Peptides against a protein of PDB entry 3J47. Designs and how they scored, part 84

Target 1, 121 residues: chain A of PDB entry 3J47
Amino acid sequence: IRLTNQLKSLKGLQSKLKDVVEYLDKVINKELPINHTILGKLQDVFNLLPNLGTPDDDEIDVENHDRINISNNLQKALTVKTNDELMVIYISNLVRSIIAFDDLIENKIQNKKIQEQRVKD

## One batch from the design tools (peptide; made by RFdiffusion4, then SolubleMPNN)

Design b2_p24_7_s3
Fold by OpenDDE base, seed 3:
Structure b2_p24_7_s3 (fold): chain B 121 residues (1-121), chain A 24 residues (1-24)
Amino acid sequence: as target 1 above (121 residues)
Amino acid sequence: EKKEKEKKIEEEILKLAEEIKKLE
């Protein structure tokens, strides 16, 4: 019973990982747009993985060298992309804040002119 | 510790597959 349930859960996980790969291939081929929710959840999965760039000194199997290199390149690519996305969000919020301050200054100048006209009449 | 990380990974992959299925 326990082994059969573990095999069923592992087969279910393997099917879901295949669906993720098929989705990513469609996005790479420009058949589908990038979904930011899917990308964020994929990043959360990679952040929960053991640091794929440092095999603990006890697991340096020479057969894993290609997997470690692919893993390091993927982690680096995800980190760079996340930093660029955060920078665009930061700049967008900064620009919105500048516009909101400009509108506030203009409204204050207009209100002052209206008060100065009412004191001259 | 390792088993609890494995469960969290399985849960996030489950949510990811559900979100992919909503786009099909």
Scores: peptide ipSAE 0.098, ipTM 0.711, DockQ to the pose 0.051
Fold by OpenDDE base, seed 1:
Structure b2_p24_7_s3 (fold): chain B 121 residues (1-121), chain A 24 residues (1-24)
Amino acid sequence: as target 1 above (121 residues)
Amino acid sequence: EKKEKEKKIEEEILKLAEEIKKLE
């Protein structure tokens, strides 16, 4: 029951991340204007991402280097204020961060399915 | 702690998706 509810929430979250990627692709393609309210809410979401990816200081796994690089590139893009070129860099880093977060959600969904299978066997 | 942060992100992404849906 609890794991199934968490799996349903994660699938809902994954669907919403796809809607965000599709919006950002339309903005990159100049099909839609940049909405600063959407970008502001994305910034708020991404300011919380570094707090999801810290294993407490004892797991040296090589997979953390790409996540730290995404977080640092995002934080750098968020601090770099004022030009259309900086906005393209910001959106590109935002899309990469969303893709990496979707992959994390999918990995977490797969791991939960494997755990639910092991409890039935 | 980690679960409460995950829940806050879920709530913010939900609010973001509602704002995206108003543009479609």
Scores: peptide ipSAE 0.112, ipTM 0.698, DockQ to the pose 0.054
Fold by OpenDDE base, seed 4:
Structure b2_p24_7_s3 (fold): chain B 121 residues (1-121), chain A 24 residues (1-24)
Amino acid sequence: as target 1 above (121 residues)
Amino acid sequence: EKKEKEKKIEEEILKLAEEIKKLE
């Protein structure tokens, strides 16, 4: 019961991350105008990600190194004073960071499914 | 602490997806 509710919440979050990626792709393609409120709240989300991606010193997974690099590149893109050309690089780094976060959510969903299967066997 | 930060991120992504949906 608790694990099934957590899997449902994670699947809901995964769907919402896809909606965010699709929006950012439309903004990159100039199909939609840049919404500064959405970008500001995305910054707040990504400012919280580095605090989630500190492995306690025991999980050197190669996947964590790419996520840390994406977060650092995003933080660097956020600190670079906005010229319109840097906005495209910034949005592209946001999309990459959201994809890497979606992959993290999928990995957490898969790990929980494996644990639920092991409890049934 | 980590679980509270995860929950705050989930809540903020939900609000973002609601704001994106209002633009469609």
Scores: peptide ipSAE 0.080, ipTM 0.686, DockQ to the pose 0.054
Fold by OpenDDE base, seed 5:
Structure b2_p24_7_s3 (fold): chain B 121 residues (1-121), chain A 24 residues (1-24)
Amino acid sequence: as target 1 above (121 residues)
Amino acid sequence: EKKEKEKKIEEEILKLAEEIKKLE
């Protein structure tokens, strides 16, 4: 029963991580804005995941060791993939912020040139 | 302890699901 609930929660998490990946792909493609609340909650879930893969050393049913290792490897693979996707989003936002800042500087330079011309006429 | 950690994970997964669903 407990392992079936953990597998159900993990299958639920895998489905939600897929929904997160699809959301992240839409954000990378500029179809949706970044939601920091989703990213924060995703991090909170990942901070709790390592605690699912450690049976306290006193309760290892030796027959389930392979299933626990497969689950831990899947959790690690999902964590790495999501971390890489978060880095791509962070870099994409940084680049957009730099471009927007450059456009603001150029607009300020142009406005200054227009004011200097109006003082000479 | 382990049951309370499992319940917290289920609650955070549910909250994450609700926030994703608000954007669809």
Scores: peptide ipSAE 0.095, ipTM 0.700, DockQ to the pose 0.054

Design b2_p24_7_s4
Fold by OpenDDE base, seed 5:
Structure b2_p24_7_s4 (fold): chain B 121 residues (1-121), chain A 24 residues (1-24)
Amino acid sequence: as target 1 above (121 residues)
Amino acid sequence: SLEEKKKKEEQEILKLAQEILKLL
């Protein structure tokens, strides 16, 4: 049950990310007008992303091998714990932002459909 | 035009966003 729910949630997130990509493709192709609110939320999502592209930043904190081994292990453990907690908060905010973004995309698609129907009528 | 430059920058940001989302 718990694993199935996690997998379902992950599949849901994947579907929402796909919808975001499809929206961006439509905007690039000028099929939809640029929405600055959506773009701002997308920027917020990227600003929250940990710098996944700098594997080197994790090594800079390891080389201060000064001789106080016991205090450094506790501080390292606290830093790792804090980083894990910050990562969870980050992922939670990212997911909330993606959900809110998906709702905006859906609303914009619906509004466009309504406008196209009004022009046919 | 200044507006055309802003529109080009916006399109580049959008392309970058698409590439990042495809990597995810």
Scores: peptide ipSAE 0.033, ipTM 0.528, DockQ to the pose 0.048
Fold by OpenDDE base, seed 1:
Structure b2_p24_7_s4 (fold): chain B 121 residues (1-121), chain A 24 residues (1-24)
Amino acid sequence: as target 1 above (121 residues)
Amino acid sequence: SLEEKKKKEEQEILKLAQEILKLL
């Protein structure tokens, strides 16, 4: 029950993030005018992203390196000074949770495919 | 133009934002 509710909430967040991506695509393609209020809110959200640049000493997976570079480039581009470290940490944990759930979903899909293949053999 | 430079910079920020959102 609790995990299912968390998954549902994260799916809801993922859907909202997808809507934002689709909006940004339309703006980039000049189909919609740039809305500075939306941009400002996105900046606020990204200011709350962890400095992915301190991986704890655990192995730099190639996926982490690309994420770190994009985050650092965005932070530089946005000239972000975060004054609210607590809010940053909170959003960081949310982002990490979203990623962990995405990986879990992908792993479950892969495991299901492997099981279906084993039943056919 | 200064305005064109600002617009270009804004577009680069939007692209970076989009790339981050794709990784989430």
Scores: peptide ipSAE 0.055, ipTM 0.508, DockQ to the pose 0.037; fails the geometry check
Fold by OpenDDE base, seed 3:
Structure b2_p24_7_s4 (fold): chain B 121 residues (1-121), chain A 24 residues (1-24)
Amino acid sequence: as target 1 above (121 residues)
Amino acid sequence: SLEEKKKKEEQEILKLAQEILKLL
């Protein structure tokens, strides 16, 4: 019962992730119009992902406005871009881990069925 | 324009989504 519920929940998550991927592909290919509500939710998901960047760059002083703002905006933009790339790697590893876990659950269920059959014979 | 800034941000999110899709 508990294991079956976990498997069902994981399959549900996988289906939802697939639907998101298919939607994004259609938007990229200009087959569907951009939905601002979905993009807002994706932005929320990205905002919930841990910043894999070094925490030190956010404290540098606000004072010398114009030239420093351009350099800091460029550095911040580069840092954000690097963080986004690291986040993509993180999400990919997470998805691979979920798939591997699903395969493990399926293998355990099959092994249990084989053992139950051996006890009945 | 504020609208142009929003459109640029939307394009950046879309590009990031493309990179995620390439890794899946």
Scores: peptide ipSAE 0.030, ipTM 0.488, DockQ to the pose 0.034
Fold by OpenDDE base, seed 4:
Structure b2_p24_7_s4 (fold): chain B 121 residues (1-121), chain A 24 residues (1-24)
Amino acid sequence: as target 1 above (121 residues)
Amino acid sequence: SLEEKKKKEEQEILKLAQEILKLL
């Protein structure tokens, strides 16, 4: 049950990310006008991404491991734990931002479809 | 024009965003 719910949540996130990509494709292709609110939310998403280009703090910490006394091991363990907890918070905020962004995209797509139908009638 | 430059910059940002999202 718990693992299935996690997998379902991850699949849901993947679907929402796909919707974002499809929206961006339409904007790039000039099929949709640029929306500054959507761009602002997208920027918020990217600002919440962990630094994907920094070697894992674990790798930086492993290279520094050879030099640290027992008191520094506790501080390091606390720092690692804090970094992991912060990472979970960032991921949670990222997910919330993606959901909010997806809802906005869906609303804009629906509004466009309604306008296109009204022009054809 | 200044508007054309802004639009070009915005398109470059959108392309970069799309590339990052494809990596996720």
Scores: peptide ipSAE 0.035, ipTM 0.516, DockQ to the pose 0.051; fails the geometry check

Design b2_p24_8_s1
Fold by OpenDDE base, seed 2:
Structure b2_p24_8_s1 (fold): chain B 121 residues (1-121), chain A 24 residues (1-24)
Amino acid sequence: as target 1 above (121 residues)
Amino acid sequence: EEELKKLEEKIKKEAEKLKEELAK
């Protein structure tokens, strides 16, 4: 179930990326007027995308080296944030397990005391 | 009682791993 949902979400993202490419092709072919607001938002998306370039794509433009470093720093920051969020979820689940264990011990102690009282009466 | 002791030992081991991750 979880893996199927991740694959469905990834396919949905791939479809949206294809729609963006088809839009850009129509703008390049002059089939659609240039919308500067859409182009600005696409630039913002590309600036927020981690550089998914393989380490082998780093040879093709010396002018992109500063943009590559900024994108790598953003990817690192997103990875750190995701790791911190996962750690907080793990701690929260551990604390819930400890509380549930304490409640189980207390319930067993109370039940034992009630049984010992019923044997003395 | 023995099952509770096994659960306590698991929680303790997970808490020790968490302390090691927070110390890195």
Scores: peptide ipSAE 0.023, ipTM 0.503, DockQ to the pose 0.024
Fold by OpenDDE base, seed 1:
Structure b2_p24_8_s1 (fold): chain B 121 residues (1-121), chain A 24 residues (1-24)
Amino acid sequence: as target 1 above (121 residues)
Amino acid sequence: EEELKKLEEKIKKEAEKLKEELAK
């Protein structure tokens, strides 16, 4: 029972990974529009994956070394891309906050001038 | 990356300046 449930869960994960690959292939082939929400969730999944490139040091078959390096390079490239996208969002939010502070300062200056006029009246 | 970090630091310094001016 436990082993059969683990094998069913692993098959379900394999099916979901296949659906992700088929989606990415359709986006690369321009058959589907780029969905930034799906790409963001995929990046989150890759960032949550344990380093698929720490084999326990006991059986490095030389044939798997290229697959491990490709997986680690892909994960690193996705992490760097995610970091750059998050930095652009963060900078955009800082710029919006600065503009909002400038508008508040100008509104405070105008309100102060109106109060000074009302005291002279 | 490094240029964006330098831009972030400049924007943060300017945001703190505007915050101090609003507090007067």
Scores: peptide ipSAE 0.020, ipTM 0.513, DockQ to the pose 0.016
Fold by OpenDDE base, seed 4:
Structure b2_p24_8_s1 (fold): chain B 121 residues (1-121), chain A 24 residues (1-24)
Amino acid sequence: as target 1 above (121 residues)
Amino acid sequence: EEELKKLEEKIKKEAEKLKEELAK
């Protein structure tokens, strides 16, 4: 259940990141106007992103493997667990920010379609 | 325009990393 929910959240995040890329492509291609509120929320999302895949955090964990058994295993288990819990809280906040952003994109696309219809009538 | 392109490239890289982590 917990792992399936994490996997579902991660798949949802991947889908929403794809929707964000498609939005940015439309803005770059001048199909949509630049919205600074949307861009600010994207920047906030990226500034919250942990450095996913700096090898240095895994190398710091491998080089520290050789020197203090037992007390460090509890601190490392607490740090790994805290990092995993912080990562889950972070992913949850990122997903909330992306959902709010998606709702804002959809509202802006709908408003643009309504304006384009009003110019054709 | 250039900042938007840099932001898009960052999103693409992060989406690819998430795909690789999901595949492990």
Scores: peptide ipSAE 0.022, ipTM 0.470, DockQ to the pose 0.084
Fold by OpenDDE base, seed 5:
Structure b2_p24_8_s1 (fold): chain B 121 residues (1-121), chain A 24 residues (1-24)
Amino acid sequence: as target 1 above (121 residues)
Amino acid sequence: EEELKKLEEKIKKEAEKLKEELAK
């Protein structure tokens, strides 16, 4: 019973990983737009993967080394791209906040001029 | 990355100046 449930869970995980690969291929081929929520969840999954480069597993078959390098390069590329995008969003929000403060200052100046004019009449 | 961080620091300094002017 335990082994059959583990095999069923592993087959279910393999199917989900295949669906993720097919999604990423469609995004690379520009058939689908980039979804930042999906990329963030993929980064969370890659951060939860055991670091297969920790020297405490004395049996990394040479066939796993190429898969580990591809995973680490993909994780690094996704992290850099997301950090650069978050920074562009942050700068855009900061610029909008500066414009809103300038508009508030100009409104305060205009209101002061109107009050000074009403005291002279 | 580094150029965007330098731009962020400039914009942050301008935002603090405008905030100080609004507080007067």
Scores: peptide ipSAE 0.022, ipTM 0.543, DockQ to the pose 0.016

## One batch from the design tools (peptide; made by RFdiffusion4, then SolubleMPNN)

Design b2_p25_1_s1
Fold by OpenDDE base, seed 2:
Structure b2_p25_1_s1 (fold): chain B 121 residues (1-121), chain A 25 residues (1-25)
Amino acid sequence: as target 1 above (121 residues)
Amino acid sequence: DLVELMKKLIEKMQQLIQEKEQEIK
């Protein structure tokens, strides 16, 4: 029972990370523009670790009961402090810092373009 | 470049989770 619940939680996390990789691949391939709202949701997902939200649920489908159990079991799996679980947390914090830095760069580029337009008028 | 770095970090998280899945089985 306990091990089966941990495996279910890991499979749920693997599926979500796959969806994130597939999205990032479409952005890399220029099939999709960089969406700062999706990157912001991805930051929220990393903030909620081990309670991983989904970046792709623009639809709050009301199956909240199974998601809470997966999140709580993932939290218990990640609290059994192994070097690998600490590495997952470390990488999550690093990714979050990188996204926040990207958003800051893009905001500075946009603000600079707006200022350059105002100087030409 | 930055989006590719993010992808590589997510792929590394996937690897660590797979290693844990095999340790539990």
Scores: peptide ipSAE 0.115, ipTM 0.698, DockQ to the pose 0.224
Fold by OpenDDE base, seed 4:
Formats: C-alpha cells, structure tokens, sequence
Structure b2_p25_1_s1 (fold): chain B 121 residues (1-121), chain A 25 residues (1-25)
C-alpha cells in the first residue's frame, strides 16, 4: 500500500514535469512570450531541488546559504536509500510547488488560446 | 539562455525520478 502510493505520486510528478518541459519548449520556440511570474515559480522549484550534478550547475549563482542547505538535504535524501521519510517530505514540498506552477501554465496557455481565437473572429 | 538551462534541469529531474521509480519496482 505505501509503496503503491509513492509510485502513484511519482507518476503524477512525472506528468507535471512533462507539462513544464512542453511549456519551456514553447517559450524557447518563441510560441509563448517569456512570463516572469511563471519563471519565478520555476525558480522556486529549482531552489528546492538538489544540485543535480549537471555541467551547468556552476552557472547558477546559488548566493543563498539556506537554499543550499535545503538543496543538499534533498540531494542526500535522493541519494541515501535509507532516508525514505525525508525523501517523501522533500518530494511532497516539490510536488506542491510544481502543481501550483502547472496551474499557472494551464491558465496562461488557455488565455493565449482565447486571445488567438478572438483575433480570428 | 536561462530558459534552456531550466529545461535541462527539469529533464535531469525527470531522469532521477525515473531511476527512483525503477528502484522501487
């Protein structure tokens, strides 16, 4: 039961992360304008993420020592198999931030579709 | 570009979640 609920939560998170990538691709392709409110919420998500060991991690000015500590604790929770409880807490906070971000993406995509329809009519 | 960096970080996060999903199965 507990593992099945964790797997269901991870699948939900994977779906929401896919929606985020699809949004970012539309911004990169200039299909959507840059929205600083959306990017700010995405930055809040990244501030909760560990340093994922990307070659580009050295280009992120992590000037906030408290955010570094949260990031390091999440990284430790993701790397240490025995710390399922901390992993669940950090993933739950991350999921809440991603859900709130997904709602913003959906609202902006819908608003754009409505505006494009009004220009065709 | 900041948006491209954000995309790579999300893609890396997706990879890590997939690896954890496989470890739990």
Amino acid sequence: as target 1 above (121 residues)
Amino acid sequence: DLVELMKKLIEKMQQLIQEKEQEIK
Scores: peptide ipSAE 0.115, ipTM 0.710, DockQ to the pose 0.297
Fold by OpenDDE base, seed 1:
Structure b2_p25_1_s1 (fold): chain B 121 residues (1-121), chain A 25 residues (1-25)
Amino acid sequence: as target 1 above (121 residues)
Amino acid sequence: DLVELMKKLIEKMQQLIQEKEQEIK
């Protein structure tokens, strides 16, 4: 039963990652703008990650990692080639942080344009 | 570019997931 659930979560994750790559290719090709739809698909990936770990993988307190801890954990996961599950988790958290940062940049650019327009009117 | 970095990271996640799927089978 546990192994079957892990295989289902893994197949779900693989399908979502394929959809994200296909979207990113369309964005690279300038066929589509960057949209919050990527964030929704990545959130689905993150919701599957706890099902890939053993129930004995201690509380990865996803809410409190300073950018320094995320970078150190990624470097550790890249160096420790033997823990591919931790590497998937750390790369996933990095991708989330990158997308959230891109959305913040876009929102700042839009807000700046709106403020510049309001000062001209 | 940021989007190209994201693509490379996701491709690496796909690789690791495939390796784990093979280890579990």
Scores: peptide ipSAE 0.107, ipTM 0.683, DockQ to the pose 0.230
Fold by OpenDDE base, seed 3:
Structure b2_p25_1_s1 (fold): chain B 121 residues (1-121), chain A 25 residues (1-25)
Amino acid sequence: as target 1 above (121 residues)
Amino acid sequence: DLVELMKKLIEKMQQLIQEKEQEIK
């Protein structure tokens, strides 16, 4: 029962992350305009994430020791089964940020479709 | 650049969630 509920919650998170990727692809392909409010909320999501080692992490300045420690603690919590409580807090904040972001994506896609329809009529 | 970096980070999160899904099964 508990594992089945965790799997259901993970599937819900996977769906929302897919919607985020599909939005970012539309922005990259210039199918949607860049929305700075949407990108700002993604930045808030990433500010709560560890630096998930991009090959370019070797050039971004040493000026936030506290962010690097939070990042390393979450990465360590994700890799080492020893800090499940902190992992749950960070994932819960991440999920809340992703939900609030998905709602904005949907609203912006709908508003664009309505505007494109009004220009054709 | 920034949007592509954001995409790669989300794709890595998707991978991590998939790995956890397989660890639970």
Scores: peptide ipSAE 0.111, ipTM 0.711, DockQ to the pose 0.290

Design b2_p25_1_s3
Fold by OpenDDE base, seed 2:
Structure b2_p25_1_s3 (fold): chain B 121 residues (1-121), chain A 25 residues (1-25)
Amino acid sequence: as target 1 above (121 residues)
Amino acid sequence: DLIKEMQEIIEKLKKLIQEKEKEIA
């Protein structure tokens, strides 16, 4: 039961992250305009994950010490098998942040697909 | 540039989650 719920939560998060990547590809390709609200919410997700960047960004402002600890703990929770409780807490926080904009992202992608189909017909 | 960096971070996170799904399954 607990393991199945963790797997379901991970699959849900993976699906939402895929939608984010698809959105960012559409923005990079200039198929969608930059949405500052979506980018701001993505920045909030990254503020929970400051060390998913390269280990070589030696410009960690001392003001982010608590964010560094949170990120290191999240990365550790995502890499170490023994941190199941921490993993669930951090994933739940990430999912909560992503849920706030995922429906908006998917709606923008779908609306674009509908417009592209209307131009072909 | 920033949007590409954001995409790379999301892809890394997606990979880490997928590795955990494989370890749990």
Scores: peptide ipSAE 0.094, ipTM 0.668, DockQ to the pose 0.297
Fold by OpenDDE base, seed 3:
Structure b2_p25_1_s3 (fold): chain B 121 residues (1-121), chain A 25 residues (1-25)
Amino acid sequence: as target 1 above (121 residues)
Amino acid sequence: DLIKEMQEIIEKLKKLIQEKEKEIA
């Protein structure tokens, strides 16, 4: 029962992170305009994240070590900097920020579709 | 630049979640 609820929560978070990636890809491809409010909310998410390595500190060998080192550096950055209680508060705020961001993305995509329909009529 | 760094961080988070899902299953 507890494990099944954790798996459902992780799957929900994974879906929201996928929607965020798909939005950023559309912004990079110029299919959507840059929304500074969306970008600001995503910056709030990253400012809560302990520095997930700027690419300037990882001149370390691009074959098979990245998977374990990123999980370990994130986990080490989380464990070295904060008590387990502060980590739970942090992850909770991160998840809330991602959900609010996803709702904002969906709202902006819907509003753009409605405007494009009104210009065709 | 910033948007690419943001994508890399999100892909890292997606991977961490998948690894935790696999550890729990």
Scores: peptide ipSAE 0.026, ipTM 0.457, DockQ to the pose 0.289
Fold by OpenDDE base, seed 5:
Structure b2_p25_1_s3 (fold): chain B 121 residues (1-121), chain A 25 residues (1-25)
Amino acid sequence: as target 1 above (121 residues)
Amino acid sequence: DLIKEMQEIIEKLKKLIQEKEKEIA
């Protein structure tokens, strides 16, 4: 039961992260305008990622360390089998931040498809 | 630049999640 619920929550997170990547790809390709509300919510998601580190890593250079620390602290948090509760809380908070964002992405992608269809007719 | 960096971080997150799904299944 616990593992099945974790796996279902993880699949839900993976689907939502796919929608986020598809949105960012469309913004990079200039197919959609930059939405500052959307980028602000993504920054809030990224600001929750450093809390996966134990509070004991003293002062090392914040600008290159955040990208490597996100990968290493997330990989460490996913590798440490004993921290399943903190991983579920983290995934739940990440999912909540992304859910509030997914509806905005889907609405923007759908609105673009409707506009492209109207230009072909 | 920032948007590309955000995309790279999200792709890394997706990969790590997929690796964890394979470990649990």
Scores: peptide ipSAE 0.070, ipTM 0.603, DockQ to the pose 0.280
Fold by OpenDDE base, seed 4:
Formats: sequence, structure tokens, C-alpha cells
Structure b2_p25_1_s3 (fold): chain B 121 residues (1-121), chain A 25 residues (1-25)
Amino acid sequence: as target 1 above (121 residues)
Amino acid sequence: DLIKEMQEIIEKLKKLIQEKEKEIA
């Protein structure tokens, strides 16, 4: 029961991250205008994300030492099966930020589709 | 540039989640 619920929650998170990538692709391809409010919330998510540096990326600026320590601890917690209560709290806060961001993306994409339909009519 | 870096980080995160899903299943 607990493991099945964790797997279901993880699949839900993966789906939302896919929607975020698809949004960023549309922005890169100039299909969507840059929304600074969306990008700001995504930056907040990334500021909560540890640097998921591959062990070989020795090229990200030394000026964020406190972020690097939180990053290494959570990347270790994501790679090592440590049932750390702090990791669960951190992932829970991250997931809440991603959900609130996904809802914002969906609302903006829907509003744009409605505007494009109204211009064709 | 920043948007591409953001996308790369999200793709890395998606991959890590997929690896954890395989470990749990």
C-alpha cells in the first residue's frame, strides 16, 4: 500500500515534468511567448532543486557554496536509498512548487488556445 | 540560453525519477 502510493505519486510528478518540458520546447521554438511569471516560478523550483550535476560537471560557478551542499545531500539522497525525513520534506515542498507551476502552465496554454480560437472566429 | 539550461535540468530530473520508478517497481 505505502510503496504503491509512492510509485503513483512519482508517476504523477513525472507527467507534470513532461508538461513543463513540452512548455519549454514551445517557448524555445517561439510557438509561445516568454512568460516571465512562469519562468520566475520555474526558477523558484530550480532554487529548491539541488544541482543535479552529473559527477563530471566541474563547470558550474563556485559562488553558491550553500546550494552545492544542499545539492550534494539531496542528489545523494535521490541516488542512495536513504529514508531521510529531511529528503521527504524537501521533495514534498518541491512537488508542491511543481504542481502550482503546472497548474499555471495549463491555465496559460488554455487561455492562449481560447484567444486563438476567438481570432479565427 | 537560460531556458535551454532549465530544460536540461528538467530532463535530468525526469531521468532520475524514471530510475527511481524502476527501483520501486
Scores: peptide ipSAE 0.071, ipTM 0.638, DockQ to the pose 0.294

